# Peptides against a protein of PDB entry 5EFW, part 31

Target 1, 141 residues: chain A of PDB entry 5EFW
Amino acid sequence: TTLERIEKNFVITDPRLPDNPIIFASDSFLQLTEYSREEILGRNARFLQGPETDRATVRKIRDAIDNQTEVTVQLINYTKSGKKFWNLFHLQPMRDQKGDVQYFIGVQLDGTEHVRDAAEREGVMLIKKTAENIDEAAKEL

## One batch from the design tools (peptide; made by RFdiffusion4, then SolubleMPNN)

Design b1_p13_2_s2 (from b1_p13_2, 7 letters changed)
Fold by OpenDDE base, seed 2:
Structure b1_p13_2_s2 (fold): chain B 141 residues (1-141), chain A 13 residues (1-13)
Amino acid sequence: as target 1 above (141 residues)
Amino acid sequence: LEEDRKRVEELLK
């Protein structure tokens, strides 16, 4: 679909379903993670985690979901083949007109290193803007 | 799951 071909790494999850599964993934996300769409849909995104993924950072993500808030972190993720990458990750809720959470938007910026300072700020700005664009698109239609 | 996916796709069409 047109949405799937947006050249950004993102997923949409449904917290109203058991274990907050991925219900939508962009083509870029699939390419990044080396999974097919069939392998991704219906799964919780935790399959991207591995031995070197910081558990405290994962807890921040979990807390944000539980509290229905946004969060921005960097964490080690793994592709299907086991390759590590640094994921600058932003998560935020998509709310309806009444303020109730319908979905979560997850946006990923991949890299071979942990980004700092100006590079980090720029990356954060980018992924946040991407998430807002997705959210606005849903609300505008 | 499929219903939710289609809903998102429709909203973001």
Scores: peptide ipSAE 0.081, ipTM 0.741, DockQ to the pose 0.216
Fold by OpenDDE base, seed 4:
Structure b1_p13_2_s2 (fold): chain B 141 residues (1-141), chain A 13 residues (1-13)
Amino acid sequence: as target 1 above (141 residues)
Amino acid sequence: LEEDRKRVEELLK
């Protein structure tokens, strides 16, 4: 689809399905994580987590989903081959016209390094803007 | 997205 070809790392998940599985993933996300689309669709995104993933950060993500709020964090994720990368991650709900949560959008920064200070702020602005763009693009899908 | 949602839902069964 056109949405899949957006040159940004993102997924869309469905909180109305068991365990909030990924229902959509961009080509870039597949490339980043080294998974095929078939391996990702229908799975909760937690498969990216591993031994060095900070559990407190993961809890922040879970809390945001449960509370239907947005969150921005950095956490260690793992590719299919086991390669660690720092994921500057933004998650936000996709709401319908009534304001009800339909999906979640998860955006990952293009970079794989831990970012701080000004670089982090810049990255946060970028992934938030990306999420908004994806929200607009996906509304009609 | 609805089409994709339905597809994924079927895969989860």
Scores: peptide ipSAE 0.026, ipTM 0.652, DockQ to the pose 0.633; fails the geometry check
Fold by OpenDDE base, seed 3:
Structure b1_p13_2_s2 (fold): chain B 141 residues (1-141), chain A 13 residues (1-13)
Amino acid sequence: as target 1 above (141 residues)
Amino acid sequence: LEEDRKRVEELLK
């Protein structure tokens, strides 16, 4: 199941740089997506999207970035080899003490299916908690 | 970019 495959899949992006590039990717994220760290750093995370990625869902993510808010969605993503997976994705801004956005935290829970009901609720709680843990750890940036 | 990456890695690893 998706829950038994839980790992710390996350990235940190820098919206203050051109095209909001990934500046950090966890080891689990690299394993999930089949990319090396060198292939990921400095790139916008949109490389995970493909033909079956729902554009309306992508727009929700874009809106959250533009509005500097958090969002939780499920969308189809692709590994380097072209393998599709359902990404239960949570994104939230990391703010400084003045309230200004410094970074975005993206957390991914991968699965072979679109999760529903209790499994979805549990997954959402998990990735949100993970994001908060990352925020606490990285707030000194 | 590289500077930011290093700072994050130092804090998270």
Scores: peptide ipSAE 0.072, ipTM 0.748, DockQ to the pose 0.224
Fold by OpenDDE base, seed 1:
Structure b1_p13_2_s2 (fold): chain B 141 residues (1-141), chain A 13 residues (1-13)
Amino acid sequence: as target 1 above (141 residues)
Amino acid sequence: LEEDRKRVEELLK
């Protein structure tokens, strides 16, 4: 579809369904994670976590979902083949006209190393802007 | 469909 071919790493999840499953994933996200669309749709995104994923960081993500707020973190994720990568991750709610949360947008910026300072700031700006653009684009469809 | 795709791509670049 049109949304799937947007050249950004992102997913859309549905918190109104059990366990907040992924309901949409971009082609770039599938390429990054080495999964097929069939393998990830309907699943919670926690399958990207592994042994070295920081549990406190994961809790921040969970808290943001529970509190219906945005969050930006950097955490270790794993591809299907088991390759580690640093994920600069931004999550934010997508709200309807009444202000109620309908979905969450998750945007990923991958890297071989943990990024800091100017590189991190630039990445954060990029993924936040991407999330806003996706939100607007999705509402127009 | 192509027009819609281009519009979204322009928005997200």
Scores: peptide ipSAE 0.024, ipTM 0.634, DockQ to the pose 0.036

Design b1_p13_2_s3 (from b1_p13_2, 5 letters changed)
Fold by OpenDDE base, seed 1:
Structure b1_p13_2_s3 (fold): chain B 141 residues (1-141), chain A 13 residues (1-13)
Amino acid sequence: as target 1 above (141 residues)
Amino acid sequence: LEEDRKAVEEKLA
């Protein structure tokens, strides 16, 4: 679809389904993670975690989902081939007109290197803006 | 799951 071909790394998950599975993934996300769409859809995103993934950072993500809030973190993830990469990740709820959470939007920085200082701030601004663009598109159509 | 995906795609397209 046109949505899948947006040149940004993102997924949409459904917290109303068991284990909050991914229900949508962009082509860029598939390229980054080296998984096919068939391998991704219906799964919880935890398959990206591995030995060097900081468990405290993972807990921050889980807490944000449970509390229905947004969060921005940077953590080690792994591609299908086992390659480590730094994931600057932003997650936020997508709410309906009543304010109820319908989905979560997850955006990943288009890069594999650890970013710090000004580069990190720029990346955070970019992924937050991307998430807002997706949310706005959902609300306006 | 597929129905949810399609609904999101239609909403965002």
Scores: peptide ipSAE 0.114, ipTM 0.756, DockQ to the pose 0.217
Fold by OpenDDE base, seed 3:
Structure b1_p13_2_s3 (fold): chain B 141 residues (1-141), chain A 13 residues (1-13)
Amino acid sequence: as target 1 above (141 residues)
Amino acid sequence: LEEDRKAVEEKLA
């Protein structure tokens, strides 16, 4: 689809399905994580976690899902081949006209390095803006 | 997205 070809790393998940599975993934996300679309769709995104993934950070993500709020964190994720990368990650709910959560949008910063200070602030602004753009685009699907 | 959701549901079934 056109949405899949957006040159940003993102997924859309469906919290109304068991275990909040990924229902949409961008081509860039597939390239980043080294998974095929068939391997990802229908799965919870936790498969990206590994030994060095900070569990407290993961809990922040889980809490955001449970509370239906947005969150921005930076955590270690792993590609299919086992390569570690720092994921500056932004998650936010996609709401319908009634205000009910329909989906979650997850955006991953371009690049795989840990960012700090000004670079982190810039990255956060970018992925938040990206999430808003995806929200608008996804509402058409 | 509705078609994508249906596809996922079929995969999970």
Scores: peptide ipSAE 0.029, ipTM 0.667, DockQ to the pose 0.645
Fold by OpenDDE base, seed 2:
Structure b1_p13_2_s3 (fold): chain B 141 residues (1-141), chain A 13 residues (1-13)
Amino acid sequence: as target 1 above (141 residues)
Amino acid sequence: LEEDRKAVEEKLA
């Protein structure tokens, strides 16, 4: 099976390329966002933002990338058709053996609702574990 | 870009 067929919503981006473009997207992510692979590869993920996307939350994501750290947030995103959904999103750097950032892993929780309290904590644990699994797979090869 | 994508897929598959 290919990485694309992993039944989780995730992307991999390359911060060493201009504008940190998406270089990989899972099938589930494409289904969630209603985009084809060809439409999103090579693009920055900001195309998912829209009128009700909280700009302060977007700044948290940008700061995490600039500081080469991880972040977990919930934000409004939009599908290709313009449908709003709540995105519980976790981003973390993928580092080489020297510790230098090579890629970023972005994971999105299944579902379109804003999750809170215990459900949010559980969702955060799930998306973090997913990101770690992807990171470990990359480091082992 | 495509080379990077393929490299990631190779590492993770």
Scores: peptide ipSAE 0.054, ipTM 0.696, DockQ to the pose 0.217
Fold by OpenDDE base, seed 5:
Structure b1_p13_2_s3 (fold): chain B 141 residues (1-141), chain A 13 residues (1-13)
Amino acid sequence: as target 1 above (141 residues)
Amino acid sequence: LEEDRKAVEEKLA
């Protein structure tokens, strides 16, 4: 679909299904993580975590999901081949007209390096804007 | 997205 071909790294998950699985992934996300779409769909995104992934940061993500809020963090993720990369990650709920959460949008910043200071601020603004764009596009489907 | 959701739901069933 057109949504899949948006040149940003993102997934959409469904908290109404068991373990909040990925139901949609962009082509760029597949390229970044080295997984096929078949390997991704239906799974919780935790498969990207590994030995050096900070557990406290992961808990922040979990808390945001449980509380149905947005969060932005940086954490170490792993590709299918085991390559480590720093993921500036933004998560936010997609709500219906009544305000009920239907999905979550997860956006991963382009690049694999840990960003700080001005670069981090720019990245945060970018992935938040991306999430809003995806929200609008996805609601039309 | 409903179609995508249904597809995954079927996969998980």
Scores: peptide ipSAE 0.550, ipTM 0.942, DockQ to the pose 0.593

Design b1_p13_2_s4 (from b1_p13_2, 7 letters changed)
Fold by OpenDDE base, seed 2:
Structure b1_p13_2_s4 (fold): chain B 141 residues (1-141), chain A 13 residues (1-13)
Amino acid sequence: as target 1 above (141 residues)
Amino acid sequence: LKEDLEAVKKKLA
């Protein structure tokens, strides 16, 4: 099957390019955010942020990218039409054999509601596993 | 960008 049709919300970004643009987006991510692939590719994912997006949470994401580490957060994002949704988001670097970062994998939970407690833990496990699956697939070829 | 996209697709397809 094609990578785009994996039934998970995810993107791949390239931190080696200016502004860490999205270079890949799944079909489900496009459906969630209401953007076309053409509208997203080549852009930084910050277009999903809006008035109620917590700036401190955004800084955590930025810090993780700068430090080349993984992070898991929940933040308010906005669709193209301006609809708010809660994004349980996991980001992790994709490294080469030398250990150098080549890409970042960003995974978004399927649900659009804020999750807490056991539901949050379950969601975190799911999106982390998804990211690992994507990373493994990329490294095996 | 296109080259990177193609590389990713090849690895993950």
Scores: peptide ipSAE 0.066, ipTM 0.743, DockQ to the pose 0.217
Fold by OpenDDE base, seed 4:
Structure b1_p13_2_s4 (fold): chain B 141 residues (1-141), chain A 13 residues (1-13)
Amino acid sequence: as target 1 above (141 residues)
Amino acid sequence: LKEDLEAVKKKLA
């Protein structure tokens, strides 16, 4: 099974390239967002944002990238067709053996509904675990 | 995965 076929919504980005473009996207992510792989690769993930996307939340994501740290947020994103969905999103850096940031892993919860309380906590645990699994796989292969 | 990442990076570079 190829990496793209992992049944989780995730992307890998390269912060060492201009504008931190997506360099890898799972099939599930493509299905969620309604974009083709060709439309996604090489682009910054901001194309998912729209009118109701909270700018302060977006800033948290940007700050995490700039500071090379992880962040977990929930924000409104839009599919290619313009459909709104709540994206419970976790982003974390992928570091090499020297500790330098090589990539970022972004994981999106499978569900598109706004989650709160215990459901949100469970979702956060899931996407964080998923990110760790991807990080481990990337380093071992 | 590393190989895939490198391949994609080359494509995007």
Scores: peptide ipSAE 0.046, ipTM 0.727, DockQ to the pose 0.471
Fold by OpenDDE base, seed 3:
Structure b1_p13_2_s4 (fold): chain B 141 residues (1-141), chain A 13 residues (1-13)
Amino acid sequence: as target 1 above (141 residues)
Amino acid sequence: LKEDLEAVKKKLA
C-alpha cells in the first residue's frame, strides 16, 4: 500500500486484537529489522527485544499502551540476525473522531546508533513529527 | 486505509 511505502521506520498495531499485534509495517522497518512482512504481521513487537533490552524501559512502553498515552524512549533492539541497535522509539495512540483509541503508531528513528543531547532532541522531534504524519496519512486512506 | 485495516483484521482474526 501507499502507507507501507512511506520512507520511515514505523508500524501500526491494533490494541483491540489479542496482544496488540502489528497490522502494518513500512518497508523501511522491514529492512531495519531484517524481517519479512509475513514474519511480523499479526505479532506483538516484543520480538525485537533481547538480553540487553532494558526491562524498565519496556515497562514504560507497556504502561503507555495500557494508559492509552504516548511515550518516547530509547532502547536496545535486535534484528532477525541478532544484531543489536539503539532504537529511539516513539509510540502514540491513533484516535477516532470520538477520541477512542483505534490503533497505535510506533516510529523508530533512522539509524542504529545511540543518540544523546542535541542529537537526541532532534531525533525525538523527527520521530514525533513522523508519527503525526503517519496518523494523518492513515486517517485519509 | 479503513478497508485495508479491516482486511488485515479479518486475516489476523
Scores: peptide ipSAE 0.028, ipTM 0.691, DockQ to the pose 0.407
Fold by OpenDDE base, seed 1:
Structure b1_p13_2_s4 (fold): chain B 141 residues (1-141), chain A 13 residues (1-13)
Amino acid sequence: as target 1 above (141 residues)
Amino acid sequence: LKEDLEAVKKKLA
């Protein structure tokens, strides 16, 4: 689909289903993580975590989902082949006209190094804008 | 899950 071919790393999850599974993944996300779409859909995104993933950071993500809020963090993720990468990750709820959470949007910016200072700020602005663009597209229909 | 995916695609694609 046109949506899947958008050259941004993102997923959409459904918190109303058990364990908040991924229900949509962009082609770029599949390329980043080295998983097929069939391997991704229906699963919780925790398969990206590994030994060096900071548990406290993961808890921040969990808390944001539980509290239906947005969060931006950097964490170590792993590709299917086991390659580590720093994931600058932004998550925010997608709400309906009544304000009820329908989905979550997750946007990923990958890097070989932990980004800091100006580079981090630039990355955060980019992934937040991407999430807003996805949200706006949904609200227009 | 399939229905949700189709709903999302309808809104975003």
Scores: peptide ipSAE 0.073, ipTM 0.747, DockQ to the pose 0.217

Design b1_p13_3_s1 (from b1_p13_3, 6 letters changed)
Fold by OpenDDE base, seed 3:
Structure b1_p13_3_s1 (fold): chain B 141 residues (1-141), chain A 13 residues (1-13)
Amino acid sequence: as target 1 above (141 residues)
Amino acid sequence: MRKIEALEPEEFP
């Protein structure tokens, strides 16, 4: 599909299912997180969190889901092996023609460090543009 | 007695 050709770290979740599970994950996301597709499909993406994940940042993500809004944050996530990475994360709702939320798109820009200033702005532009491309590609499904 | 605040399962990711 056009969606499968997007060479970026992303997932699609279904908020209409119990616990907003991952229904699609990119190959790059699987490589980043060190999980198989079978290990993550049908699960909420909270398994990426760990001891150093900032709870106030996670609350901002929850608030965005509950309010059906976009959010961009940086948080510590963990791979399956327990390796920490900084996730510049963008979340946005995918809406139908009626304006109802069908899915959430989550895009991850991974890094070894917390990005700031110009690098943060560049990363934010990149992940937002990626989310727009995913939204358009998923409308063709 | 620390109330074990049941860590409400945090949302994605």
Scores: peptide ipSAE 0.114, ipTM 0.638, DockQ to the pose 0.097
Fold by OpenDDE base, seed 1:
Structure b1_p13_3_s1 (fold): chain B 141 residues (1-141), chain A 13 residues (1-13)
Amino acid sequence: as target 1 above (141 residues)
Amino acid sequence: MRKIEALEPEEFP
């Protein structure tokens, strides 16, 4: 599908199901996180969090889901092996033709360090543009 | 017994 050809780290979640589970994960996301597709699908993405994940940042993500809004944050996530990475994360709702939320799109830009200034702005532009490309590709399904 | 405040189900990564 057009969605399967997007060579970026992303997931799609279904907020209409209990606990907003992942229903799609890109191959790049599986490689980044060190999980299989079977280990990911049907789970809430909170398994990426760990001891150094900032709880106030996670609350901003929750508030965006509850309010059906977009958010962009940086947080520490963990691979299956327990390796830390900085996640420049963007979340946005995918809406139907009626304006009802069908899914959430989550896009991840990984790094060894917290990105700032021009690098942060560039990363934010990239992940937002990726989310728009996912939204369009998912409407064609 | 301190109720471990159930880690509120924090949605998404």
Scores: peptide ipSAE 0.099, ipTM 0.637, DockQ to the pose 0.100
Fold by OpenDDE base, seed 4:
Structure b1_p13_3_s1 (fold): chain B 141 residues (1-141), chain A 13 residues (1-13)
Amino acid sequence: as target 1 above (141 residues)
Amino acid sequence: MRKIEALEPEEFP
């Protein structure tokens, strides 16, 4: 599909299902996180969190889901092997033709360090543009 | 009575 051709780290979640589970994950996301598709489909993406994940940042993500809004944050995530990475994360709702939220799009830009200033702005622009491309590609499904 | 709001498990990611 057009969605499968997007060579970026992303997931799609279904907030209409219990616990907002992952319903789609890109191959790049699987590679980044070291999980198989079978291990993550039908689960909430909170399994990426760990001891150094900032709980106030996670609350901003929750608030965005609850309010059906977009959010962009940086947080520590963990691979299956327990490797830490900085996730420059963007989440936005995917809406239907009526304006009702059908899905959430989550886009991840991984890094070894917390990005700031120009690098953060560039990363944010990239992940937001990626989310828009995913939104358009998913409307064709 | 403190309502222990069950800490809903923190959401994604």
Scores: peptide ipSAE 0.123, ipTM 0.637, DockQ to the pose 0.120
Fold by OpenDDE base, seed 5:
Structure b1_p13_3_s1 (fold): chain B 141 residues (1-141), chain A 13 residues (1-13)
Amino acid sequence: as target 1 above (141 residues)
Amino acid sequence: MRKIEALEPEEFP
């Protein structure tokens, strides 16, 4: 599909289902997180969180979902093996022609360190552009 | 009984 051609770390979730489960995960996301597709599909992505994940940052993500808004944050996530990475994360709603939320798009830029200043701005531009490409590709389905 | 504050279900990711 057009979505499968997007070589970025991303997921699509369905907020109309209980617990906003992942309904699509990119191959790159599976590689990053060390999970199989079967281990991820139908689950909420909270399994990426761990001991050093900032709970105030997680609350910002929740508030954005509840309010049906976009958010961009950095947080510690964990692979299946327990390896930490910094996730520069962008989430935005995918809306239908009526403006109703159908899905959420989550895009991850992974790094060994918290990015700041110019590198953060560049990363934010990249993940936002990726989310727009996913939104466009998903409308063609 | 201390109400264990149910860890608010941490939403994605």
Scores: peptide ipSAE 0.118, ipTM 0.637, DockQ to the pose 0.103

Design b1_p13_3_s2 (from b1_p13_3, 5 letters changed)
Fold by OpenDDE base, seed 4:
Structure b1_p13_3_s2 (fold): chain B 141 residues (1-141), chain A 13 residues (1-13)
Amino acid sequence: as target 1 above (141 residues)
Amino acid sequence: MMKIEALEPEEFP
């Protein structure tokens, strides 16, 4: 789809389905994570977590989903091959015209290092803007 | 009614 070809790492999930599964993934996300689309559709994105993933950070993501709020965090994720990367992750709800949550948008900025200060702020601005663009593009579908 | 927070496994990503 046009949405699949957006040159950004993102997924869309459906919190109305059991376990908030991925219903959409960008080609860039598949490349980053080393998974096929078939391997990840219908799964919760927790398969990116591993031994060094901070559990307190994962709890912040859960709390944001449960509360239907946005969150921005950095956490260790793993590719299919087990390669670690720092994920500057932004999650936000996609709402319908009534304001009800339909989906979550997750945007990933990958890096070799934990980003701080100005670099973190720049990354956060980029992933938030990307999530807004995805929200708009997905409403046209 | 306290929602029993089922210890659902850690969510998304």
Scores: peptide ipSAE 0.120, ipTM 0.626, DockQ to the pose 0.212; fails the geometry check
Fold by OpenDDE base, seed 2:
Structure b1_p13_3_s2 (fold): chain B 141 residues (1-141), chain A 13 residues (1-13)
Amino acid sequence: as target 1 above (141 residues)
Amino acid sequence: MMKIEALEPEEFP
């Protein structure tokens, strides 16, 4: 399955490049964030953060990247126009056949409110499954 | 001396 066929909000980043830039973004992610592909490729995804983005939550994402682990969090992100949304975000490393991290996969589930309880669990299952599908699709490229 | 930990640019997203 090609990456382009995954109709979800996601990006792939390259931690081997300076500042862990976005190297792939889904069409849905571009629509959600109101950016063009040219505006985001080669940039770190931190441009989605703004005044109400929780810095302790961003630190959890950073710690997961530094430790080469997965993380699931909810944080406020901003579109290009400055519209706030709640991002139920999942990040996981994509590893090669040797177990070395090649990329990070980031999956976004957007909402108007912070999701809790059963809705949070459902969203987490969805974004994790999406990340697995991306990992599989990227190994075929 | 308080090390001002330079706010290293917060990563992704």
Scores: peptide ipSAE 0.127, ipTM 0.631, DockQ to the pose 0.116; fails the geometry check
Fold by OpenDDE base, seed 3:
Structure b1_p13_3_s2 (fold): chain B 141 residues (1-141), chain A 13 residues (1-13)
Amino acid sequence: as target 1 above (141 residues)
Amino acid sequence: MMKIEALEPEEFP
């Protein structure tokens, strides 16, 4: 789709379906994670987690989904080959004209290191702006 | 006895 070709790491999920599955994944996200589109679509994104993924950070993501709020965190994720990366992750709800949550947008900024200070602030600004651009692009479809 | 904490299926990435 046009969404899948946006040159950013992102997914869109449908919380109205069982287990909040991925319904769209960008080409960049597939490249980052080393999965095919067929391996990802219809699954919950939890398959990116592994042994060193901080469970308290994952709970913050769960709490944001349950409360239908945005969250920004850093966590360890794993590629299909088992390679670790730091994910500066932003999640936000996509709402309809009534204010009801239709989808979640997840944006990933990957890195080899946990980013801090100015680099974290810049990354957060980038992924938030990316999520807003995806929200607008998805309303046109 | 390790409690098998059922890994509650943790949502999203």
Scores: peptide ipSAE 0.112, ipTM 0.630, DockQ to the pose 0.096; fails the geometry check
Fold by OpenDDE base, seed 1:
Structure b1_p13_3_s2 (fold): chain B 141 residues (1-141), chain A 13 residues (1-13)
Amino acid sequence: as target 1 above (141 residues)
Amino acid sequence: MMKIEALEPEEFP
């Protein structure tokens, strides 16, 4: 789809379906995570978590979903091969014309290290802007 | 029988 070809790491999930499954993933996200599209569509994105993923950080993501709010966090994720990466992750709800949540947008900025200070601020601005661009592109479909 | 605390279905990534 046009969405899948956006040159950023992102997924779209459907919270109206059981277990909030991934319904779209960008080509870049598949490359980052080392999964095929068929391996991830219809699954909850929790398969990216592993032994060193901070549970209190994952709880912040859950709380944002439950409260239908945005959140930005950094957490350890794992590729299909078991390679660790730092994920600067932004999640926000996609709302319809009535203001009801239809989907969640998740944007990932990967790195070998936990980003801090100016680099973190720059990354946060980038992933938030990316989420807004995805929200607008998804409304046109 | 240790209850495997069902990994709370923590959603998203």
Scores: peptide ipSAE 0.108, ipTM 0.631, DockQ to the pose 0.099; fails the geometry check

